# Ledger of designs, part 3: peptides against a protein of PDB entry 2Q3Z

Target 1, 272 residues: chain A of PDB entry 2Q3Z
Amino acid sequence: YVLTQQGFIYQGSAKFIKNIPWNFGQFEDGILDICLILLDVNPKFLKNAGRDCSRRSSPVYVGRVVSGMVNCNDDQGVLLGRWDNNYGDGVSPMSWIGSVDILRRWKNHGCQRVKYGQCWVFAAVACTVLRCLGIPTRVVTNYNSAHDQNSNLLIEYFRNEFGEIQGDKSEMIWNFHCWVESWMTRPDLQPGYEGWQALDPTPQEKSEGTYCCGPVPVRAIKEGDLSTKYDAPFVFAEVNADVVDWIQQDDGSVHKSINRSLIVGLKISTKS
Target 2, 254 residues: chain A of PDB entry 2Q3Z as posed
Amino acid sequence: YVLTQQGFIYQGSAKFIKNIPWNFGQFQDGILDICLILLDVNPKFLKNAGRDCSRRSSPVYVGRVGSGMVNCNDDQGVLLGRWDNNYGDGVSPMSWIGSVDILRRWKNHGCQRVKYGQCWVFAAVACTVLRCLGIPTRVVTNYNSAHDSNLLIEYFRNSEMIWNFHCWVESWMTRPDLQPGYEGWQALDPTPQEKSEGTYCCGPVPVRAIKEGDLSTKYDAPFVFAEVNADVVDWIQKSINRSLIVGLKISTKS

## One batch from the design tools (peptide; aimed at target 1 F158 N175 S261)

Design b1_p8_5_s4 (made by RFdiffusion4, then SolubleMPNN; from b1_p8_5, 4 letters changed)
Fold by OpenDDE base, seed 5:
Structure b1_p8_5_s4 (fold): chain B 272 residues (1-272), chain A 8 residues (1-8)
Amino acid sequence: as target 1 above (272 residues)
Amino acid sequence: SLQRPVSA
């Protein structure tokens, strides 16, 4: 999980699983230096360098910083996400074959955000950075991955009396979503939560004011311990959310219907 | 492959 530089990332859909090869390249020339630059431009360092540096011995702290810095939201982070299929002014997310080129472009252009990434690109870059920093990390793919925006563990669709989706569909389910899991102890938590920790660098929801996510013990998600920092409810919902339809009738009444045709979550963890 | 919303 630290030494392997080549791997696979799973994509597609639950019914049509596919994978792509990816060069993580954590040991290629200059990559470690770029990872250190990433740390040195993070908002916490800029606010208080001494405090930030003193905390870099904590993989919990570093993991959270990396999850925030891999995306360019709120900071001088690495990647700009885009999902509207308009990539003419940059690089299509599908064009990337490894993390090294992305990181080098970021650094060589003065820490200017790289266009463009989607979930697996964010995850892969995060994986590279974390591995560079000595944190065992793997990319994870979750099919039918929910994006809960209001922390109620539901994906809610608003429909008219004919069942048609109304308005802007804010909450949604991705065909697939990627994040990373990193192995670390959790001295900041009660005993028993050491092991794999989920971290999500794709900018989806803010955590403590920043587009970052985790680390949260995989065990906590499995056991439904939503009080566990960081961001347990959000990660839990990605893999476990229920889908609800709110159907408004012409008389103004609203019917709540459980949508059993949309099943959230099918997680695949890579072995390297 | 690109991410896409699942049809609801």
Scores: peptide ipSAE 0.575, ipTM 0.952, DockQ to the pose 0.591
OpenDDE base, seeds 1, 2, 3, 4: peptide ipSAE 0.562, 0.552, 0.570, 0.557; ipTM 0.951, 0.948, 0.952, 0.949

Design b1_p8_6 (made by RFdiffusion4)
Pose (drawn by RFdiffusion4):
Structure b1_p8_6 (pose): chain A 254 residues (1-148, 151-160, 170-248, 256-272), chain P 8 residues (1-8)
Amino acid sequence: as target 2 above (254 residues)
Amino acid sequence: EEQKPVSS
């Protein structure tokens, strides 16, 4: 979770899982410096640099900033999202085989966002950043499935959608800032929309808090709960509707 | 299969 520089990112579907190899490259030349730069351009550093550097004692603070800076609403984030099959301005999300070239591109262009990312690209870059800084991190994929004239599927078909698959990262740490018993894996979601409140979204939120439905736990628990849960009910006339099943075959490299 | 909103 710290030292291995290549891994797998799972894509495809719940029935046909694809394992896409990936070069996280966290110890390649210039990557650590780029990661320290990423921290020094974060909006909390601009607001109060002395405090920002002091808070870097915390993997909660750093994980939040690190993952949060990958797809940042501010112009200084690492990647720009796009899902319309129109990637001519730059580089397709399906092309990358690693996080390194993106990070280097980002540094060389005045810390401007690199076009383009999709959920697994953001998650892959977040893994590289956090593994470089020493926070044990893994990329995770969740699969969702539809069964087909449903209004539900139409509403979606024609960025908090429910996708065929969605990726995020999990990082390992204690949570002295929370009630006891929430140490361990924390979910961090670097996909784009920081929207409700706060400098960043989403996480870190303990995986246990998600499983337990304890959605008052910081940070951004409802956003991660929504990626692995959806409750759909029909009233033809009360009935459970399985036209959409969310939270299947959640996967990570062994 | 590329990433897209859930569909059949």

Design b1_p8_6_s1 (made by RFdiffusion4, then SolubleMPNN; from b1_p8_6, 3 letters changed)
Fold by OpenDDE base, seed 5:
Structure b1_p8_6_s1 (fold): chain B 272 residues (1-272), chain A 8 residues (1-8)
Amino acid sequence: as target 1 above (272 residues)
Amino acid sequence: LPQQPVSS
């Protein structure tokens, strides 16, 4: 996981799974230096350099910092996300074939955000950075991945009496979503939560005021321990949310319907 | 293919 520089990232949909080759390139020239720059421009370092540096021996701390810094939300992070198919003023997310060019562009342009990324790009860059820092990391793909915005473990659609979605579709299910899993001990938790930890660098929800996610033990997600830091409810919902339709009738009554046609979650972890 | 919402 640390030594492999080339791999595959799974994409597509649950029914049409595909993959792309990706060059993580964690050992290419200058990449480690760029990863260190990433740490040195993070908000925690800027606030208190000594405190930040003293905590860099913790993969838990570093993982959380990296998840926040791979996206440019709230900081001088690496990538700007975009999903509206308007990429003319940058690089299409679909054009990237590796992390190295992204990181080099970021550094060479004064830590200016790189346009553009989507989930697998965020995940892949995070994977590169974490591997550079000696943290065993792999990219994970989850098909029919839920984005729960209110931490109720539901994806809720509001519909009229004809079943048509009304208003802004805030909560949604992605055809696929990528994040990373990193291997680390969790001395900050009760015993038994060492192992793979989920980290999500795609800016979806704020955690403690920053667009970051994790680390959260994969075990905690599997066992439904939603009290486990960090961000267990959010990650749990990505793979386990139920879909609910709220159907408003003309008389003002509202009917709750479980949407059984939308099944959330099909996670694939890479072997390298 | 891009990441995109599943049709509901």
Scores: peptide ipSAE 0.499, ipTM 0.941, DockQ to the pose 0.541
OpenDDE base, seeds 1, 2, 3, 4: peptide ipSAE 0.498, 0.434, 0.499, 0.483; ipTM 0.941, 0.930, 0.941, 0.939

Design b1_p8_6_s2 (made by RFdiffusion4, then SolubleMPNN; from b1_p8_6, 4 letters changed)
Fold by OpenDDE base, seed 5:
Structure b1_p8_6_s2 (fold): chain B 272 residues (1-272), chain A 8 residues (1-8)
Amino acid sequence: as target 1 above (272 residues)
Amino acid sequence: LPQQPVTS
């Protein structure tokens, strides 16, 4: 995982799985230096450099920092996300073929956010950075990936009597979503949670005030241990949320309907 | 193809 510089990222939909080649390029010239810059501009370093540096021996700590710094939300992070198909003032997320150009652009423009990324771009850059820092990491794709916004493990659609979705900011399911899994021990947890840890650098929800996610043991997600730090409920919901339709009638009554047509979660982990 | 919401 650490040694592989070229790989594939899975995309598309559950019914139409696709992949693209991606150059992670963690050993290309200057990339390690850029990763170190990324660490040195993180909010924790700026607040207390000594404390931040003292914690960089922990892959748990570093993973969480990288998760936050790959996106530009709340900090001088690498990528700005955009999903509205208006990419004319930057690079379309679909145009990227590797992490190296993104990281170099970020550094060369004074750590200015790179436009634009979507989930696989965030994940791929995070994968590159983590690999550079010696953390075994792979990109993961989850099809029909839920974005739970209120930590109730449900994707809730509010509908009128005609079944039309109401509201502008309802919870949603992505056709696919990408994040990373990193191999590390978890001395901060009870024994048995070493191994693959999920980290999500796509800015979806805040964790402890920052757009970051994880690390959370994949085992904890599989076993439903939602108390396990970090962000177990959110990651669990990405792969296991139930979909509920709330149908409001004219008389003000509300009907709860379980949407069985939308099955959340089909995870593919890369082998490199 | 871009990441996009599943329509139901």
Scores: peptide ipSAE 0.492, ipTM 0.938, DockQ to the pose 0.535
OpenDDE base, seeds 1, 2, 3, 4: peptide ipSAE 0.490, 0.442, 0.492, 0.483; ipTM 0.937, 0.930, 0.938, 0.937; seed 1 fails the geometry check

Design b1_p8_6_s3 (made by RFdiffusion4, then SolubleMPNN; from b1_p8_6, 3 letters changed)
Fold by OpenDDE base, seed 5:
Structure b1_p8_6_s3 (fold): chain B 272 residues (1-272), chain A 8 residues (1-8)
Amino acid sequence: as target 1 above (272 residues)
Amino acid sequence: EPQRPVTS
């Protein structure tokens, strides 16, 4: 989880699982230096360098910083996400074959955001950075992955009397979504939550004002301990949300219907 | 392979 530089990332759908090879390249020339630059341009460092540096011995702290800095939202982060199939002014997310080129491009262009990434690209870069910093990390793929916008553990679709979807909500289900799990102790929590921690660098929801997510103990998610920092409800919903249809009738009433055809969550963790 | 919304 630290030494492996080559790996696979799972993609596709729950019914048609696929994978791609990926070069994480954490030991390639200059990559560690780039990871340190990433830390030195993070908002916490810019606000108080001494405080930020004093906390870098904590993988909890560093993991949270990295999850925020891998995306360029709200900071000088690495990647700009795009999902609308318009990639002509950059590199298609599907074109990347490793983290090294992305990180080098970012650094060599003055920490300018790299165009473009999607979930597995964000996850893979985060994995590289965390491994560089000595944190055992793996990429995780979740099929039928929910994006819960309002932390109610539901994916809600609003429909008219004809069953047609209404509105443009950010809540949705991805065919697949990738994030990372990192191994660390959690001295900031009650005993028993050491081990794999979920971190999600894809900009989906803000956590404490920043597009970042985690770390949250995988155990907490499995056991449904949603009070556990950080971002337990969001990560829980990614793998466990129920789908609800709100159907408006012509008499003005609204019917709540559980959508049993959409099953959220099928998580696969890599073995290296 | 792109990430995309599930439609149902």
Scores: peptide ipSAE 0.552, ipTM 0.947, DockQ to the pose 0.528
OpenDDE base, seeds 1, 2, 3, 4: peptide ipSAE 0.551, 0.523, 0.549, 0.539; ipTM 0.947, 0.944, 0.947, 0.945

Design b1_p8_6_s4 (made by RFdiffusion4, then SolubleMPNN; from b1_p8_6, 3 letters changed)
Fold by OpenDDE base, seed 3:
Structure b1_p8_6_s4 (fold): chain B 272 residues (1-272), chain A 8 residues (1-8)
Amino acid sequence: as target 1 above (272 residues)
Amino acid sequence: LPQRPVSS
């Protein structure tokens, strides 16, 4: 979780699980220095360097900063996400084979955002950075991963009387989604929430005004303690959201139907 | 393969 530089990231779908090799490269030359630059360009450091530095001994604080800084949303972060298959002005997310090239490109271009990433790229870079900073971290993959955008723990589809989806789908389920889990104590929480903490660097929803997510105890998600900071409802929904169809009838009435064909969540973690 | 929405 700290010493391993090469590993695998799980991809594909729940029915057809795949993996790719990935070079995390946390001990390669200059990578630690780049991770320190990442900390030194974060908005909290720029606002109050002394306060930011005083908090860097906390893996909770650092994890949250890294989650925000791996994406370029809201800051001078590392990666720009793109999912529309138009990657001609950058590098296809599918082309990356490790975190090192991404981090070096970012630094060498004056902390300019690298084009492009998708979930596993964000997760892998976050994993590298966190490992560099001495935080035990692993990439996790969740198949049929929900993106709840209105914090109701549901994925909602609006359908006509024939069952056809109406309008643009705002909420969605990913075939797979990757994030990281980091091992840390949680002195800011009630006892028992030490251990694996979920962090999601893919820009999906804002947390306290920034595209970041976590850390949230994996135990809290498993036990359904959605009051636990940070972002427990969002992470819970990724792995446990129910799918609801709102079916409008010809008479204007609306029928609520639980969509049992879409089962959210199948989380797997790596051992290395 | 890229990350994609699941068809419903």
Scores: peptide ipSAE 0.509, ipTM 0.944, DockQ to the pose 0.529
OpenDDE base, seeds 1, 2, 4, 5: peptide ipSAE 0.470, 0.440, 0.448, 0.439; ipTM 0.939, 0.935, 0.935, 0.933

Design b1_p8_7 (made by RFdiffusion4)
Pose (drawn by RFdiffusion4):
Structure b1_p8_7 (pose): chain A 254 residues (1-148, 151-160, 170-248, 256-272), chain P 8 residues (1-8)
Amino acid sequence: as target 2 above (254 residues)
Amino acid sequence: ETEHPVDD
């Protein structure tokens, strides 16, 4: 979770899982310096640099800023999202085989966002950043499935959508800032929309808090709970509707 | 499949 520089990102579908190899490259030349630069341009550093550097004692703070800076609403984030099959301005999300070239591109262009990312690209870059800084991190994929004239599927078909698959990262740490027993894997989601409140979204939120439905636990628990849960009910006339099943075959490299 | 909104 710290030292291995290549891994797998799972894509495809719940029935046909694809394992896409990936070069996280966290110890390649210039990557650590780029990661320190990423911290020094974060908006909390601009607001109070002395405090920002002091807070870097915490993997909660760093995980939040690190993952949060990958797809940042501010113009200094690492990647720009796009899902319309129109990637001519730059580079397709399906092209990358690693995080390194993106990070170098980002540094070389005045810390401007690199076009383009999709959920697995953001998650992959977040893994590289956090593994470089020493926070044990893994990329995770969740699969969702539809069964087909449903209004539910139409509403979605035609960025908090429910996708065929969605990726994020999990990082390992204690949580002295929370009630006891929430140490371990924390979910961090670097996909775009920081929207409700706060500098960043989403996480870190303990995986246990998600499983337990303890959605008052910081940070951004409802956003992560929504990626792995959806409750759908019909009233033809009360009935459970399985036209949408969310939270299947959640996967990571062994 | 590439990432897209869930459908069949």

Design b1_p8_7_s1 (made by RFdiffusion4, then SolubleMPNN; from b1_p8_7, 4 letters changed)
Fold by OpenDDE base, seed 5:
Structure b1_p8_7_s1 (fold): chain B 272 residues (1-272), chain A 8 residues (1-8)
Amino acid sequence: as target 1 above (272 residues)
Amino acid sequence: EPQHPVSS
């Protein structure tokens, strides 16, 4: 996982799985240096350099920092996300073929955010950075991936009496979503949670005030231990949320209906 | 291929 520089990222939909080749390039010239710059511009370093540096021996700490710094939300992070198909003032997320160019652009432009990324771009860059830092990491794709905004483990659609969705549809299901899993021990948790840890660098929800996610033991998600830090409920919901329709009638009554046509979660882990 | 919301 650390040594492979080229791999595949899965995309598409549950019914039509696709993949693209990706050059992670963690050993290319200057990439490690850029990863170190990434650490040195993170908010925790800027607040207290000594404390931040002292904690960099912890993959848990570093993983969490990287998940926050790969996106430019709240900091001088690497990538700006965009999903509205208006990419003319930057690079289309679909045009990237590797992490190296992204990281080099970021560094060469004074740590200015790179336009643009979507989930697999965020995940791939995070994978590169984590591998550079010696943390075994792989990209993961989840089809029909839920974005739960209120940590109730539901995707809720509000509908009128005719079944038409009302509101802004803030909670939703992505055709696919990518994040990373990193191998590390968890001395901060009870025994048994060492192994793969989910980290999500796509800015979806804030964790402790920052757009970051994880690390959370994959085992905890599998077993439904939602008390496990970090961000277990959110990651759990990505792969396990139920979909509910709230149907409001003209008389003011509301009917709760389980939407069985939308099945959340189909996770594929890469072998590299 | 871009991300997009699934149909609901």
Scores: peptide ipSAE 0.536, ipTM 0.946, DockQ to the pose 0.546
OpenDDE base, seeds 1, 2, 3, 4: peptide ipSAE 0.535, 0.511, 0.536, 0.530; ipTM 0.947, 0.942, 0.946, 0.946

Design b1_p8_7_s2 (made by RFdiffusion4, then SolubleMPNN; from b1_p8_7, 5 letters changed)
Fold by OpenDDE base, seed 3:
Structure b1_p8_7_s2 (fold): chain B 272 residues (1-272), chain A 8 residues (1-8)
Amino acid sequence: as target 1 above (272 residues)
Amino acid sequence: MPQHPVSS
């Protein structure tokens, strides 16, 4: 979790699980220095360097900073996400084979955002950075991963009387989604929440005004403790959301239907 | 393998 530089990231779908090799490269030359630069350009450091530095001994604090800085949303972060298959002005997310090239490009271009990433790229870079900083971290893949946009723990589809989805799907289920889990104590929480903490660097929803997510105890998600900081409802929904169809009838009435054909969540954790 | 929405 700290020493392994090469591993696999799971992709594909729940029915057709695939993996790709990935070079995390946390011990390659200059990578630690780049990770330190990442910390030194984060908004909290720029606002109050002394306060930021004083908190860097906390893996909770650092994990949250890294989840925000791996994406370029709201800051001088590393990666710009893109999902529309138009990657001609950058590098296709599918082209990356490791974190090192991404981090070096970011640093060498004056901390300009690297184009482009998708979930596993974000997760892998976060994994590299966290490992560099001495935080045991692994990439996690969740198949049929929900993106809840309104914090109601549901994925909601609006349908006409014929069952056809109406309008643009705001909420969605990804075929797969990747984030990281980091091992840390949680002195900021009640006893028993030490261990694996979920962190999601893919810009999906804002947490306290920034595109970041976690850390949240995996145990809290498993036990349904949604009051646990940070971002427990969102992470819970990724793996446990129910799917609801709102079906408009011809008379204008709306019928709520539980969609039992779409099962959210199948999480795979790696040992490497 | 890119991410894509699951068809409903």
Scores: peptide ipSAE 0.492, ipTM 0.940, DockQ to the pose 0.549
OpenDDE base, seeds 1, 2, 4, 5: peptide ipSAE 0.492, 0.478, 0.481, 0.474; ipTM 0.942, 0.939, 0.939, 0.936

Design b1_p8_7_s3 (made by RFdiffusion4, then SolubleMPNN; from b1_p8_7, 6 letters changed)
Fold by OpenDDE base, seed 2:
Structure b1_p8_7_s3 (fold): chain B 272 residues (1-272), chain A 8 residues (1-8)
Amino acid sequence: as target 1 above (272 residues)
Amino acid sequence: MPQQPVSS
């Protein structure tokens, strides 16, 4: 999880699982230096360099910083996400074959955000950076991955009397979503939460005012302990949310219905 | 493969 430079990332859908080869390249020339630059341009360093540097011995702290800095939201981060199929002014997310070119482009253009990424690109770059920094890390793919916006552990669809979806569809389920899991101890938590920690660098929801997510113990998610920092409810919902239809009736009443046809979550962890 | 919403 530190030494492997080439691997595969799972994509597609639950019914049609795909994979792509990916060069993480954490040992290629200059990549470690770029990762250090990433740390040195993070908002916490810019605010108080001494405090930031003193905390870099903590993989919990570093993991959270990297989660925020891999996306360019709120800072001088690496990647700009885009999902609307309009990539003519940049690079299509589907064209990347590794993290190295992305990181080099970012540095060579004065830490200007690279266009464009989607979930697996964010996850892969985060994986590279974390490995460079000595944190064992793997990419994870979750099929039918929920994006809960209001932390109620539900994906809610509003429907008219004919069953047609209404509204802006802000809450949704991705065909697949990728994030990373990193191995670390959690001295900031009660005993027993050492091990794999989920981190999500794709900008989905803000955590403490920044587009970042985690680290949260995978064990906590599995056991349903949503009180653990960071962002346990959000990560839990990605893999376990229930889908609810709110159906308006002719009389104006609203009926709540559990949608059993939409099953959230099918997580695959890589071994590379 | 692009990431995209699942149809409901």
Scores: peptide ipSAE 0.518, ipTM 0.945, DockQ to the pose 0.547
OpenDDE base, seeds 1, 3, 4, 5: peptide ipSAE 0.515, 0.503, 0.510, 0.507; ipTM 0.946, 0.943, 0.944, 0.943

Design b1_p8_8 (made by RFdiffusion4)
Pose (drawn by RFdiffusion4):
Structure b1_p8_8 (pose): chain A 254 residues (1-148, 151-160, 170-248, 256-272), chain P 8 residues (1-8)
Amino acid sequence: as target 2 above (254 residues)
Amino acid sequence: SSESPVSS
């Protein structure tokens, strides 16, 4: 979770899982410096640099800033999202085989966002950044499935959508800032929309808080709970509707 | 399959 520089990102579908190899490259030349630069251009550093550097004692603070800076609403984030099959301005999300070239591109262009990312690209870059800084991190994929003239599927078909698959990262740490017993894996989601409140979204939120439905736990628990849960009910006339099943075959490299 | 809104 710290030292291995290559891994797998799972894609495809719940029935046909694809394992896409990936070069996280966290110890390649210039990557650590790029990661320290990423911290020094974060909005909290601009607001109060002395306090920002002091808070870097915390993997909660750093995990939040690190993952949060990958797809940042501010113009100094690492990547720009796009899902319309129109990637001519730059580089397709399906092309990358690693996080390194993106990080290097980002540094060389005045810390401007690199076009383009999709959920697994953001998660892959977040893994590289956090592994470089020493926070044990893994990329995770969740699969969702539809069964087909449903209004539910039409509403979605035609960025908090429910996708065929969605990726994020999990990082390992204690949580002295929370009630006891929430140490361990924390979910961090670097996909775009920081929207409700706060400098960043989403996480870190303890995986246990998600499983337990304890959605008052910081940070951004409802956003992560929504990626692995959806409750759908029909009233033809009360009935459970399985036209959408969310939270299947959640996967990570062994 | 690339990332897309969920469908059958």

Design b1_p8_8_s1 (made by RFdiffusion4, then SolubleMPNN; from b1_p8_8, 5 letters changed)
Fold by OpenDDE base, seed 1:
Structure b1_p8_8_s1 (fold): chain B 272 residues (1-272), chain A 8 residues (1-8)
Amino acid sequence: as target 1 above (272 residues)
Amino acid sequence: EPQQPVRS
């Protein structure tokens, strides 16, 4: 989880699992220096350099910073996400074969955001950075991954009387989603939450005003401790959300129906 | 290949 530079990232769907090779390249020349630049341009450093540097000994703090800085939302972060199949003014997310080229492009262009990434690209770059900084990290893939926008642990679809989905479909389920898990102690929590911590660098929801997510103990998610910082409800919903259909009638009445055809969550942890 | 919404 620290020494391996080449690995695999799982993709596809729950029924058709695929993988791609990925070069994390955490020990390649100049990559550590780029990771240090990433820390030195983060908003917390720019606000108070002394305070930021004093906290870099904490993998909890560093993990949260990296989660925010791998995406370019809110800061001079590395990657711009795009999912609309229009990548002509950049690099297709599907074209990347490793983290090294992405990080070098970011640095060489004055920390300008790299176009484009999707979930596995964000996760892979975060994995590289965290490994460079000495934090054991792995990429995780979750199939049928939910994006809960209102923190109610549900994916809600609004349907007409014929069962057709209405509106913009704000909440949704991804065919797959990738994030990272990092090994660390949690002195900021009650005993027993040391071990793997989920971090999600894909910009999905804001956490304390920034597009970042985690760290949250994998154990807390497994046990349903949703009060655990950071972002336990959101990460819990990614793997455990229930799907509900709200069937609207012309008279204004609404019928609630549990959708059992969509089962959220099938998590695969990588070995490399 | 790309990340995309599941059909509902």
Scores: peptide ipSAE 0.550, ipTM 0.950, DockQ to the pose 0.551
OpenDDE base, seeds 2, 3, 4, 5: peptide ipSAE 0.500, 0.547, 0.543, 0.550; ipTM 0.944, 0.948, 0.948, 0.949

